# Ledger of designs, part 161: peptides against a protein of PDB entry 4Z5W

Target 1, 305 residues: chain A of PDB entry 4Z5W
Amino acid sequence: IPDVFLELNKLWYFSAQSNLFNGEMPRSLSNSRSISLLSLRNNTLSGQIYLNCSAMTNLTSLDLASNSFSGSIPSNLPNCLRLKTINFAKIKFIAQIPESFKNFQSLTSLSFSNSSIQNISSALEILQHCQNLKTLVLTLNFQKEELPSVPSLQFKNLKVLIIASCQLRGTVPQWLSNSPSLQLLDLSWNQLSGTIPPWLGSLNSLFYLDLSNNTFIGEIPHSLTSLQSLVSKENAVEEPSPDFPFFKKKNTNAGGLQYNQPSSFPPMIDLSYNSLNGSIWPEFGDLRQLHVLNLKNNNLSGNIP

## One batch from the design tools (peptide; made by RFdiffusion4, then SolubleMPNN)

Design b2_p23_5_s3 (from b2_p23_5, 10 letters changed)
Fold by OpenDDE base, seed 3:
Structure b2_p23_5_s3 (fold): chain B 305 residues (1-305), chain A 23 residues (1-23)
Amino acid sequence: as target 1 above (305 residues)
Amino acid sequence: SEKAKRLQELLENAPESFFITTE
């Protein structure tokens, strides 16, 4: 990208998505005082990500996803005091989340999908300090690590948690019960084990639950038949969605279906491809807002009611 | 029952499982 942004003293929005831009990010752009939203997703940008947060005082959203950036995650990002949304999907960092992210109070939405992030325990321990964090996407990282079950972990304002396709071991973590505002949970395509915890049915805002393609055992918790968000339309206050799209994918090489907002996902319970046993609860028929119920490829018995 | 019919329809029409990304 040409380094011509010095003259653009009123540049509020820059989007150059899905182009053939190569090389490093222009220094004039990384020093822009006026820019609020920067999206350079799906390019061939390379080198280290550098942002002058002391200059970029208006930066609120950053999408650098699907670029050839390398090196460490920029530890100075918390100094961008207005930065709310970060999409670093498909950037091969081969790194841990910086300790400086404990101070990232402006952060509301973070994605590292397929970014070669390591150490999920450290990542969650750091990110729990982000008090305004509502959306966290960590899909395709932490390969074969253990999902920490430490009860002290607390994500009070978490609405969207996606940690899919990590081959994670462990159980559904009890610390998620401390996230009463959770709306969407995707832990699919892992190696999670144990029983599905009944307290998931107490998450009154939870409209999307994907636990598919794991190693869960035991019965389906009856409490899932009483998920309040699936019984009645609560007027979910349209909260500002993340400034980045979501994609449903079957694999890393496939194009995904695009969803611009988490609220655009159909209300779903997917427990398919587990080792669940017992009966299908008839009361799932009472979930008037439920659009998708997937229980396929389990050890369920009895009659479909 | 209408509930049973709806539950059957949901189970039969269940899509393939997909995971969510932002890429």
Scores: peptide ipSAE 0.585, ipTM 0.948, DockQ to the pose 0.867
Fold by OpenDDE base, seed 2:
Structure b2_p23_5_s3 (fold): chain B 305 residues (1-305), chain A 23 residues (1-23)
Amino acid sequence: as target 1 above (305 residues)
Amino acid sequence: SEKAKRLQELLENAPESFFITTE
């Protein structure tokens, strides 16, 4: 990308997604005073990520996903006082989340999907201080770590949590009960164990639950048949979605479905590929908004009601 | 029952997948 952004003093939006750009991010772009939204997703950009947050006073959204950046996660990003959305998916950092992210009060949406992030305990301890954090995607990190269950963890404004395909050990963490606005939970493709906790059915905004491909045991909590968002059409308040898309990766080589907003996800309960036992509750038929119920490959018994 | 039929329809349509934020 040419280093010409100094002349673009009115540039508000720059999208150069899915191109063949290589080399480093231009220094003039890293110092842009006008830019609000920067997307360079799906290129071959390299080098260290550097942003001059003292200059980039209008930066609200940053998408650098699917690039060949190296080095550390930029610890100065919390100094970008208007920065709300960050997508760093598929950037191979091989790092922990910086301690400076405790001060990231502007942050609303963060993705590190497949970014070789380490130490989930430290990551969650840091990110709980981001009071405006609504969307957190940590898929394909923390390989074989333990998902912390520390009750002191608090994500009060969390709406979307995706920590899939990490081979995480542990249980469904009790600290998620402190997130009453949770709409989407994906903990699929882990090594989570224990029972599915009944308090998940108290998350009145929860319309998408994926706990598939784990080692859960016991009965399906009857409280899941009373998820309020799946019983009635709540007027889904059009909440500001992340400025980055979500991709549903199927295990088959078929192209993933792109979803621009979490609200576009089909209302779903997926508990497949576990060791769940007992009966299927007839009251799942009362979930009028539910589109997908997946209970395949469990130890369930009795009749389909 | 109508509930049973709906539940059966829901159980048949289930895909295997997880979410990422890039191609």
Scores: peptide ipSAE 0.283, ipTM 0.810, DockQ to the pose 0.643
Fold by OpenDDE base, seed 1:
Structure b2_p23_5_s3 (fold): chain B 305 residues (1-305), chain A 23 residues (1-23)
Amino acid sequence: as target 1 above (305 residues)
Amino acid sequence: SEKAKRLQELLENAPESFFITTE
């Protein structure tokens, strides 16, 4: 991209998505005082990501996804005092989350989907300090790591948690019970084991639950038949709206179906491709807002009610 | 029952499993 953005002293929004831009990010752009929304996703940009947060005082949204950036995650991003949304999907960092992200109080939505992020324990320990964090996407990272179950982990304001396709081991972590505003949980395509915990049914805002393609055992907790968000529409829960799109994918190489907002996902319980046993609860029929119930490829028995 | 019929319809029409990304 040419370094011509110094003349654009009123540049509020710059979108150059899905172009053929190569080389480094222009210094005039990384020093822009006026820019609020920066999207350079799906280009061939390279080099190290550098943003002058002391200059970029209006930056609220950053989408650099699907670029050829290299090096470390910029540790100075917490100094961008208005930066709320970050999409760093498909950037091969081969790194841990910077310790400085403990101070990232402006952060509301973060994606590192398929960014070769390492050390999930450190990542969650750091990110729990982001008091305004509502959306966290960590899909396709942390290969063969263990999902930490540390009870001290706390994401009080978390609405969307997606940690899919990581080959993660462990159990559904009890610290998620401390996230009463959780609306969407995707832990699919891992190696998670144990039983599905009954406290998941106490998450009154949870309208989308994907635990598919794991190694869960035992019965389906009856408490899932009483998920309040799936019984009635009366709870107008504030929808999480990150400034980046989501994609449903069957595999890493497939084109995804695009969803612009998490609220665009149909209300769902997917427990398919596990080792769950026992009966299907007839009370799932009371979930009037449920659009998708997937229980396929389990060890369930009895009659379909 | 209408409840049982709804549950059957949900189970029969269950799609393939997907995971969510931002890429």
Scores: peptide ipSAE 0.583, ipTM 0.946, DockQ to the pose 0.879
Fold by OpenDDE base, seed 5:
Structure b2_p23_5_s3 (fold): chain B 305 residues (1-305), chain A 23 residues (1-23)
Amino acid sequence: as target 1 above (305 residues)
Amino acid sequence: SEKAKRLQELLENAPESFFITTE
């Protein structure tokens, strides 16, 4: 990218997605006082990510996903006092979340999907201090780590949590019960075990639940048949979505189906590819807003109602 | 029942499982 942004003192939005830009981020761009939204997704940019947060006082959204950046996660990003949305997907950091992110009060949406992030315990302990965090995507990280079940973890404003395809061990963490505004939960493609906890049915805003491809045992909690968001068409307030798209993927190498907003996902319960037993609750038929119910490849018995 | 029929339709038409990413 040419270093011409010093003259562009009125540049509010810069999108150069899906190009062939290489080399480092231009210093004039990293010092832009006017830029609010920066997207350089799907390029071949390299080097260390550096943003002068003291200069970039208007920066609200940053998408650097699918680039060849190296080194540490920029620890100074919390100094970008208006920065709300960060997409760092598919950047091979090989790092932990910086401790400075405890102070990231402007942060509303964060993705590190497939970014070689390590230490899920530290990551969650840090990110729980982000009081405005609504969307957290950590898919394809933390390989074979244990999902912490520390009851003191608290994500009060969390609406979207995606930690899929991490080979995570452990159980469905009880600290998620402290997230009453949770709308979308994807913990699929892990090694999670134990029973599905009944308190999941108390998450009245939860319209999308994916626990597929795990090692869950026991019965399906009957409380899932009373998920309020799936019984009644509550107007899911079109909340400000992240400035980055989501993709449904079968595997890491497949093209994904794009979803621009979490609200665009069909209401779903996917419990497939587990070791669940017992009966299918006939009360799932009362979930008038449910579009997808996947219970395949379990040890369920009895009659389909 | 209409409820039972709906449940059967949901179970029969269940898609493949996918996980969500931002890439």
Scores: peptide ipSAE 0.576, ipTM 0.942, DockQ to the pose 0.881

Design b2_p23_5_s4 (from b2_p23_5, 8 letters changed)
Fold by OpenDDE base, seed 2:
Structure b2_p23_5_s4 (fold): chain B 305 residues (1-305), chain A 23 residues (1-23)
Amino acid sequence: as target 1 above (305 residues)
Amino acid sequence: SELSERLKALLENAPESFFITTE
């Protein structure tokens, strides 16, 4: 990309997604005072990510996903006082989340999907300090780590949590019960074990639950048949979505179906490909807003009611 | 029952499982 952005004093939005741009991010762009929305996703940009947060006072959204950037995660991003959304998906950092992100009060939506992020414990310990964090996507990271169950972790404003396909060990973490506004949970394609906790059914805003392709045992908690968001439409508050799209994928190399907003996902309970036993609860039929119930490939017994 | 019919319809139409990304 040519380094011509210094003269673009009225540049509010720059989208150059899905092009063939290569090299480093232009320094004039990294110093733009006017830019609010920056999307460079799906290019071949390289080098270190650098943003002059003292100059970029209007920056609200950053999408650099699917680029060839390298090096450390920019520790100065919390100094971008208006920066709300960050998509760093498919950038191979091979790094931990910077400690400076504890101060990232403007942050509302973060994705590191497939970004070679390490140390999930440190990542969650840091990100819990982001009081405005509503969307967190950590899919395809933390390979073979343990999902921390530390009860002190608090994501009070979290609405979307996606930590899929990490080969994570452990159990469904109790600290998620501290997220009463959770709408979407994807922990699929891990090595999570134990029982599905009954307190998941107390998450009154939870309309999308994916626990598929794990090693869960025991019965399906009956409390899932009473998920309030799946009984009635009344609580579908259209909240501001992240400025980045979501994709439903079978694997890292597959094309995914695009969803522009979390609310565009069909209401779902997927518990398939586990070791769950017992009966299918008839009361799943009471979930009038449920579009997808997937219980396949379990040890369930009895009749389909 | 209407409940049983709705549950059967949900179970029969269950898709493949996919995970969510932003890439």
Scores: peptide ipSAE 0.555, ipTM 0.932, DockQ to the pose 0.874
Fold by OpenDDE base, seed 5:
Structure b2_p23_5_s4 (fold): chain B 305 residues (1-305), chain A 23 residues (1-23)
Amino acid sequence: as target 1 above (305 residues)
Amino acid sequence: SELSERLKALLENAPESFFITTE
């Protein structure tokens, strides 16, 4: 990318997605006072990510996903006082979340999907201090780590949590019960075990639950038949979605189906590919807003009611 | 029952399982 952004004193939005840009991010761009939204997603940019947060006072959204950046996660990003949305998906950091992210009060949406992030315990301990964090995507990280169950973890404003395809061990963490605004939970394609906790049915805003491809045992909690978001059309206030798209993927190499907003996901309960037993609750039929119920490949018995 | 028919239709038409990414 040419280093011409010094002359662009009124540049509010720069999108150069899905190009063939290579080399480092231009210094004039890293010092832009006017830029609010920066998207360089799906390029071949390299080097260390550097942003002059003291200069970039208008930066609200940053998408650097699917680039060849190297080195550490920029520890100074919390100094970008208006920065709300970060997409760092598919950047091979091989790093932990910086401790400085405890101070990231402007942060509302964060993705590190497939970014070689390590130490899920430290990551969640840090990110719980982000009081405005609503969307957290950590898919394809933390390979074979244990999902922390520490009850002191608190994500009070969390609406979207996606930690899929990590081969994570452990159980459904009790600290998620402290997230009453949770709308979408994807913990699929892990090695999670134990029972599905009944308190999941108390998450009244939860319209999308994916626990598929785990090692869950026991009965399906009857409380899942009472998920209020699936019984009635609550006017889910269309809260501002993240400035980055989501993709449903079967595997890491497949093209994904794109979803521009979390609200565009069909209301779903997927418990498939587990070791769940007992009967199918007939009261799943009361879930008038449910579009997808997937219970395939379990040890369920009895008749379909 | 209408409930049973709906539940059956949901179970029969369940898609493949996909995980969510941002890439």
Scores: peptide ipSAE 0.553, ipTM 0.930, DockQ to the pose 0.870
Fold by OpenDDE base, seed 3:
Structure b2_p23_5_s4 (fold): chain B 305 residues (1-305), chain A 23 residues (1-23)
Amino acid sequence: as target 1 above (305 residues)
Amino acid sequence: SELSERLKALLENAPESFFITTE
């Protein structure tokens, strides 16, 4: 990208998605005082990510996903005092989340999907300090790590948690019970074990639950038949969605179906490809808002009610 | 029952499992 942005004193939004831009990010963009939304998603940009947060006082959204950036995660991003949304998906950092992110109070939506992030324990310990964090996507990271179940972890305002396809071990973490505003949970394609905890059915805003492709055992918690968001159409206050799209993927190499906002996902319970036993609860039929119930490839018995 | 038919339809029409990304 040519370094011509110094003269663009009124540049509020710059989107150059899905181009052939290569080399480093232009220094004029990294120092822009006017820019609010910066998207360079799906290019061939390289080098170290550098943003002059002291200059970029209007930056609210950053999408650098699917680029060839290298090096560390920029530890100075918390100094971008208005930065709410960050998409760093498909950037091969091979790094941990910086400790400085404990101070990232403006952060509302973060994705590191497929970014070679390491140390999930440190990541969650850091990110729990982000009091405004509502959307967290960590899919395709932390390969074969253990999902921490530390009861002290607290994500009070978390609405969307996606940690899929990490080969994570452990159980459904008890600290998620401290997230009463949780709307979407995807922990699919891991090696999670134990029983599905009954307290998941107490998450009254939870309309999308994916625990598929794990090693869960025991019965399906009856409390899932009483998920309030799936019984009644509550007027979910349309909160501002993340400025980045979501994709449903079968694998890392497949094109995904695009979803512009989490609310556009069909209400779902997917418990498929586990080792669950017992009966199918007939009360799943009372879930009037449920669009998808997937229980296939389990050890369930009895009649389908 | 209508409930049973609905439940069967949900179970039979269950899609492939996909995971969510932002890429």
Scores: peptide ipSAE 0.562, ipTM 0.934, DockQ to the pose 0.854
Fold by OpenDDE base, seed 1:
Structure b2_p23_5_s4 (fold): chain B 305 residues (1-305), chain A 23 residues (1-23)
Amino acid sequence: as target 1 above (305 residues)
Amino acid sequence: SELSERLKALLENAPESFFITTE
């Protein structure tokens, strides 16, 4: 991208997504005082990500996903005092989340999907301090790590949590019970074990639950038949709308279906490809807002009621 | 029952499993 952004003193929005731009991010762009929304997604940009947060005082959204950036995650990003949304998906960092992110009070939506992020324990310990964090996507990271179950972890304002395809071990973490505003949970395609905890049915805003492709055992908690968001329409759930798209994928190489907002996901319970036993609760039929119930490839018995 | 029919329809029409990304 040419270094011509110094002349664009009124540039509020710059989208150059899905082009063939290569080289480093222009320094004039990294120093833009006017820019609010920056999307360079799906290019061949390289080098280290550097943003002059002292200059970029209007930056609210940053999408650098699917680029060839290298080096560390920029530790100075919390100094971008208006920066709410970050998409760093498919950037091969091979790094931990910087400790400076404890101070990232403006952060509302973060994705590191497929970014070679390491140390999930440190990542969650850091990110719990982001009081405004509503959307967290950590899919395709933390390979073979253990999902921390530390009860002191607290994501009070979390609405969307996606930690899929990490080969994570452990159980459904009890600290998620401290996230009463949770609307979407995807922990699919891991190695999570134990029972599905009954307290998941107490998450009254949870309309999308994916626990598929794990090693869960025991019965389906009856409390899932009472998920309030799936019983009634009346919960005008404030929809978290991060400034980046989501994709449903079958695998890492498949083209994904694009969803512009988390609310565009059909209300779903997917418990498929586990080792769950017992009966299917007939009360799942009371979930009038449920569009998808997937219980395939389990050890369930009895009749379909 | 209407409940049973709805439940059967949900289970029969269950898609393949996907995971969510932002890439």
Scores: peptide ipSAE 0.559, ipTM 0.931, DockQ to the pose 0.883

Design b2_p23_6_s1 (from b2_p23_6, 8 letters changed)
Fold by OpenDDE base, seed 2:
Structure b2_p23_6_s1 (fold): chain B 305 residues (1-305), chain A 23 residues (1-23)
Amino acid sequence: as target 1 above (305 residues)
Amino acid sequence: SAAEATAQALANAKDKGILTYEV
């Protein structure tokens, strides 16, 4: 990308996604006073990520995903006082989240999907201080670590939590009960164990639950048949989505389905590929808003209702 | 094997990963 952005004093939006750009990010772009939305995703950009937050006073959204950036996560990003949305998916940092992110009060949406992030305990301890954090995607990180269950962890405004495909050990953490606005939870493709906790059914805004491909045991908690968002439409809170899309593949050979908003996900309970036992509750029939109930590949018994 | 299960889980994880594919 040419270093010509100093002359573009009215540049509010720059999107150069899905091109063949290589080399480092231009210094003039890293110092742009006018830019609000920056997307350079799906290129071959390299080097260390550097942003001059003292100059970039209008920056609200940053998408650098699917690039060849290296090194540490930029510790100065909390100094970008208007920065709300960060997509760093598929950037191989091999790093921990910086301690400075405790001060990241403008942050609303963060993705580190498949970014070789380490130390989930430190990551969650830091990110709980982001009071405006609503969307957190940490898929394909923390390989074989333990999901912390520390009751003091608190994400008060969390709406979307995705920590899939990490081979995480542990149980469904009790600290998630402190997130009453949670709408989407994906903990699929881990090594999580224990029982599915009944308090999940008290999350009145939860319309999408994926606990598939774990090692959960015991019965399906009856409280899941009373998920208020799946019984009635009255609690559909239209909230602003992050500026980055979500991707979900149905099958290994299929392209990823793009979801631009959390509300574009079908209302779903997926508990498939576990070791759950007992009966299927007939009261799942009361979930009139439910589109997908997947209970396959368990040890369930009795009648199909 | 645990390694094959892990590789399959990672392959499947690449398939299930929200934000794992940029189109």
Scores: peptide ipSAE 0.024, ipTM 0.503, DockQ to the pose 0.355
Fold by OpenDDE base, seed 3:
Structure b2_p23_6_s1 (fold): chain B 305 residues (1-305), chain A 23 residues (1-23)
Amino acid sequence: as target 1 above (305 residues)
Amino acid sequence: SAAEATAQALANAKDKGILTYEV
């Protein structure tokens, strides 16, 4: 990418995704005062990520996903006072979340999917201070770590939490009950154990629940049959979506499905591939908005309602 | 194993910001 952005004082959006750009990010781009949305996703950019936040006062969205950047996560990003959305998926940092992210009050949406992030406890302890954080994607990190269950963790405004495919140990954390606006929870493909907690049914906005491919035991909580978002659509609060798309892959050979908004996900309860027992509650029939109920590969018994 | 293979295959694929994995 040529270093010509200094003279582009009216450049509001720069999108150069899915190209063959290589080398480092241009210095003029890292100092642009006008750019609000920067997307360089799916290139071969390398070197360290550096943004001059004192210059980039208009930056609201940053997508650098699927590049060959190296080094540390830029600790100065909280100084970008308007920066809301960050997509760093598939950048191999081999790092922890910077402590400076405690001050990242503008942050609304963050993805580190498959970014070799370490120390989930520290990550969540830091990110809980981001009061405007609504979307958090941490899939394919923290391999074989323990999901912290510390009751003091609080994500009050969290709407989307995706921490799949981490081989995480532990239980469904009680601190998630402090996220009453939670709409989408994906903890699939972990080593989570214990029972599915009944308080999940009190999350009135929860329309997508994936707990599949874990080691959960016990009965399916009856309270899941009373999820208000799945009984009626009237309670769905539409909120601004992150600027980055969601990707869901069902099969190895299937293309990933792109979802531009959390609301584009089908209403779903997936509890498949666990060790759940007991009956299927007939009251799942009350969930008129539910599109997918997946209970396969459990120890369930009784009649199918 | 299948999930790991899928994750690895996807990790290597451009244009797939993989956020969630289903079987």
Scores: peptide ipSAE 0.026, ipTM 0.534, DockQ to the pose 0.166; fails the geometry check
Fold by OpenDDE base, seed 1:
Structure b2_p23_6_s1 (fold): chain B 305 residues (1-305), chain A 23 residues (1-23)
Amino acid sequence: as target 1 above (305 residues)
Amino acid sequence: SAAEATAQALANAKDKGILTYEV
């Protein structure tokens, strides 16, 4: 990418996604005063990520995903006072989340999916201080760590939490009960154990629940048959989606389906590939908005209602 | 029937959850 952005003093939006750009991010781009949305996703850009937040006063969205950037996570990003959305998916940092992110009050949406992030306990302890954080994607990180169950963790405004495919140990964390606005929870493809907690059914906005491919035991909580978002349409809170897409893989070898917003996901309860026992509750029939109920590969018994 | 819908839902999904990855 040429270093000519100093001359583009009215540039509001720059998207150069899915090209063959290599080398470092231009210094003039890192100092752009006018740019609001920057997307360089899916290139071969390299070097350290550097943004001059004192200059980039209009920056609201940053997508650098799927590049060959290296080094530390930029600790100065909280100084970008208007920065709401960050996509750092598939950047191999091999790092912890910076402590400076405790002060990241503008942050609404963050993805570190498959970014070699370490120390989930520190990450969640830091990110709970982001009062405006609504979407958090931490998939394919923290390999074989323990999901913290510290009750003091609070994500009051969290709507989307995805921590899939981390081989995480532990139980469904009770601190999630403090997130009453949660709409989408994906903890699939971990090594989570224990029972599925009944308080999950109290999350009135939860329309998508994926706990598949874990080691959960016990009965399916009857409270899941009372999820209000799946009983009636009235609770669908239209909220601004993050400026980055979500991807769902159906198979290991299949291309991911792109979803532009969380609301584009089908209403779903997936508890498949666990060790759940007991009966399927007939009251799942009351979930009139539910599109997918997947209970495959469990130890369930009794009649199918 | 609810049983048939459940049986069909049981059959189809090797879904690997929601990933944010670029294809």
Scores: peptide ipSAE 0.032, ipTM 0.503, DockQ to the pose 0.257
Fold by OpenDDE base, seed 4:
Structure b2_p23_6_s1 (fold): chain B 305 residues (1-305), chain A 23 residues (1-23)
Amino acid sequence: as target 1 above (305 residues)
Amino acid sequence: SAAEATAQALANAKDKGILTYEV
């Protein structure tokens, strides 16, 4: 990428995603006062990520995903006072979340999917201080760690939590009950155990639940048949979606489906590939908004309603 | 494991920001 951005004093949006750009980010780009949205996703950019937050006062969205950046996560990002959305998916940091992110009050959406992030306990302890954090994606990190269940963890404004394919141990954490606005929860493809907690059915905005491919036992909580978002069409105030897409892959051999918004996901309960027992509740028929109910590959018995 | 195979398949994919998957 050429170092010409100093002259582009009116440049508000720069998108050069899915190209063949290599080398480092140009210094003039890292010092741009005008840029609000920056996307360089899916290139071959390298070096350390550096942004001059004192200069980049208009930066609101940063997408650097699927690049060859190295080094530490930039600890100065919280100084970018308008920065709301960060996509660092598939950047191999091999790092922990910086302590400075406790001060990241502008942050609303964060993805570190497949970024070799370590220490989930520290990550969640830090990120809980981000008072405006609504979307958190941590898929394909924290390999074989334990999902912390510390009740003091609090994500008050969290709407989307995706921590899939981490081989995480532990149980569904009680601290998630402190997130009453949660709309999407994906903890699939882990080693989570115990029972599915009944309080999940009290999350009135929860329309997408994926707990598939774990080691959950016991009965399906009857409270899941009363999820309000799936019973009635809530006029959920559509909040601004993150400026980065979601990808759902149904099969290992299939291409990923792109979803531009969390609301574009079908209303779903997936509890497949566990060790759940008991009956399928007939009251699942009350979930008139539910598109997908997947209960396959469990130890369920009785009649199919 | 099926989980590992799925994780590896997803890890190899480009242009993926936010990842979720279904079996």
Scores: peptide ipSAE 0.025, ipTM 0.594, DockQ to the pose 0.183; fails the geometry check

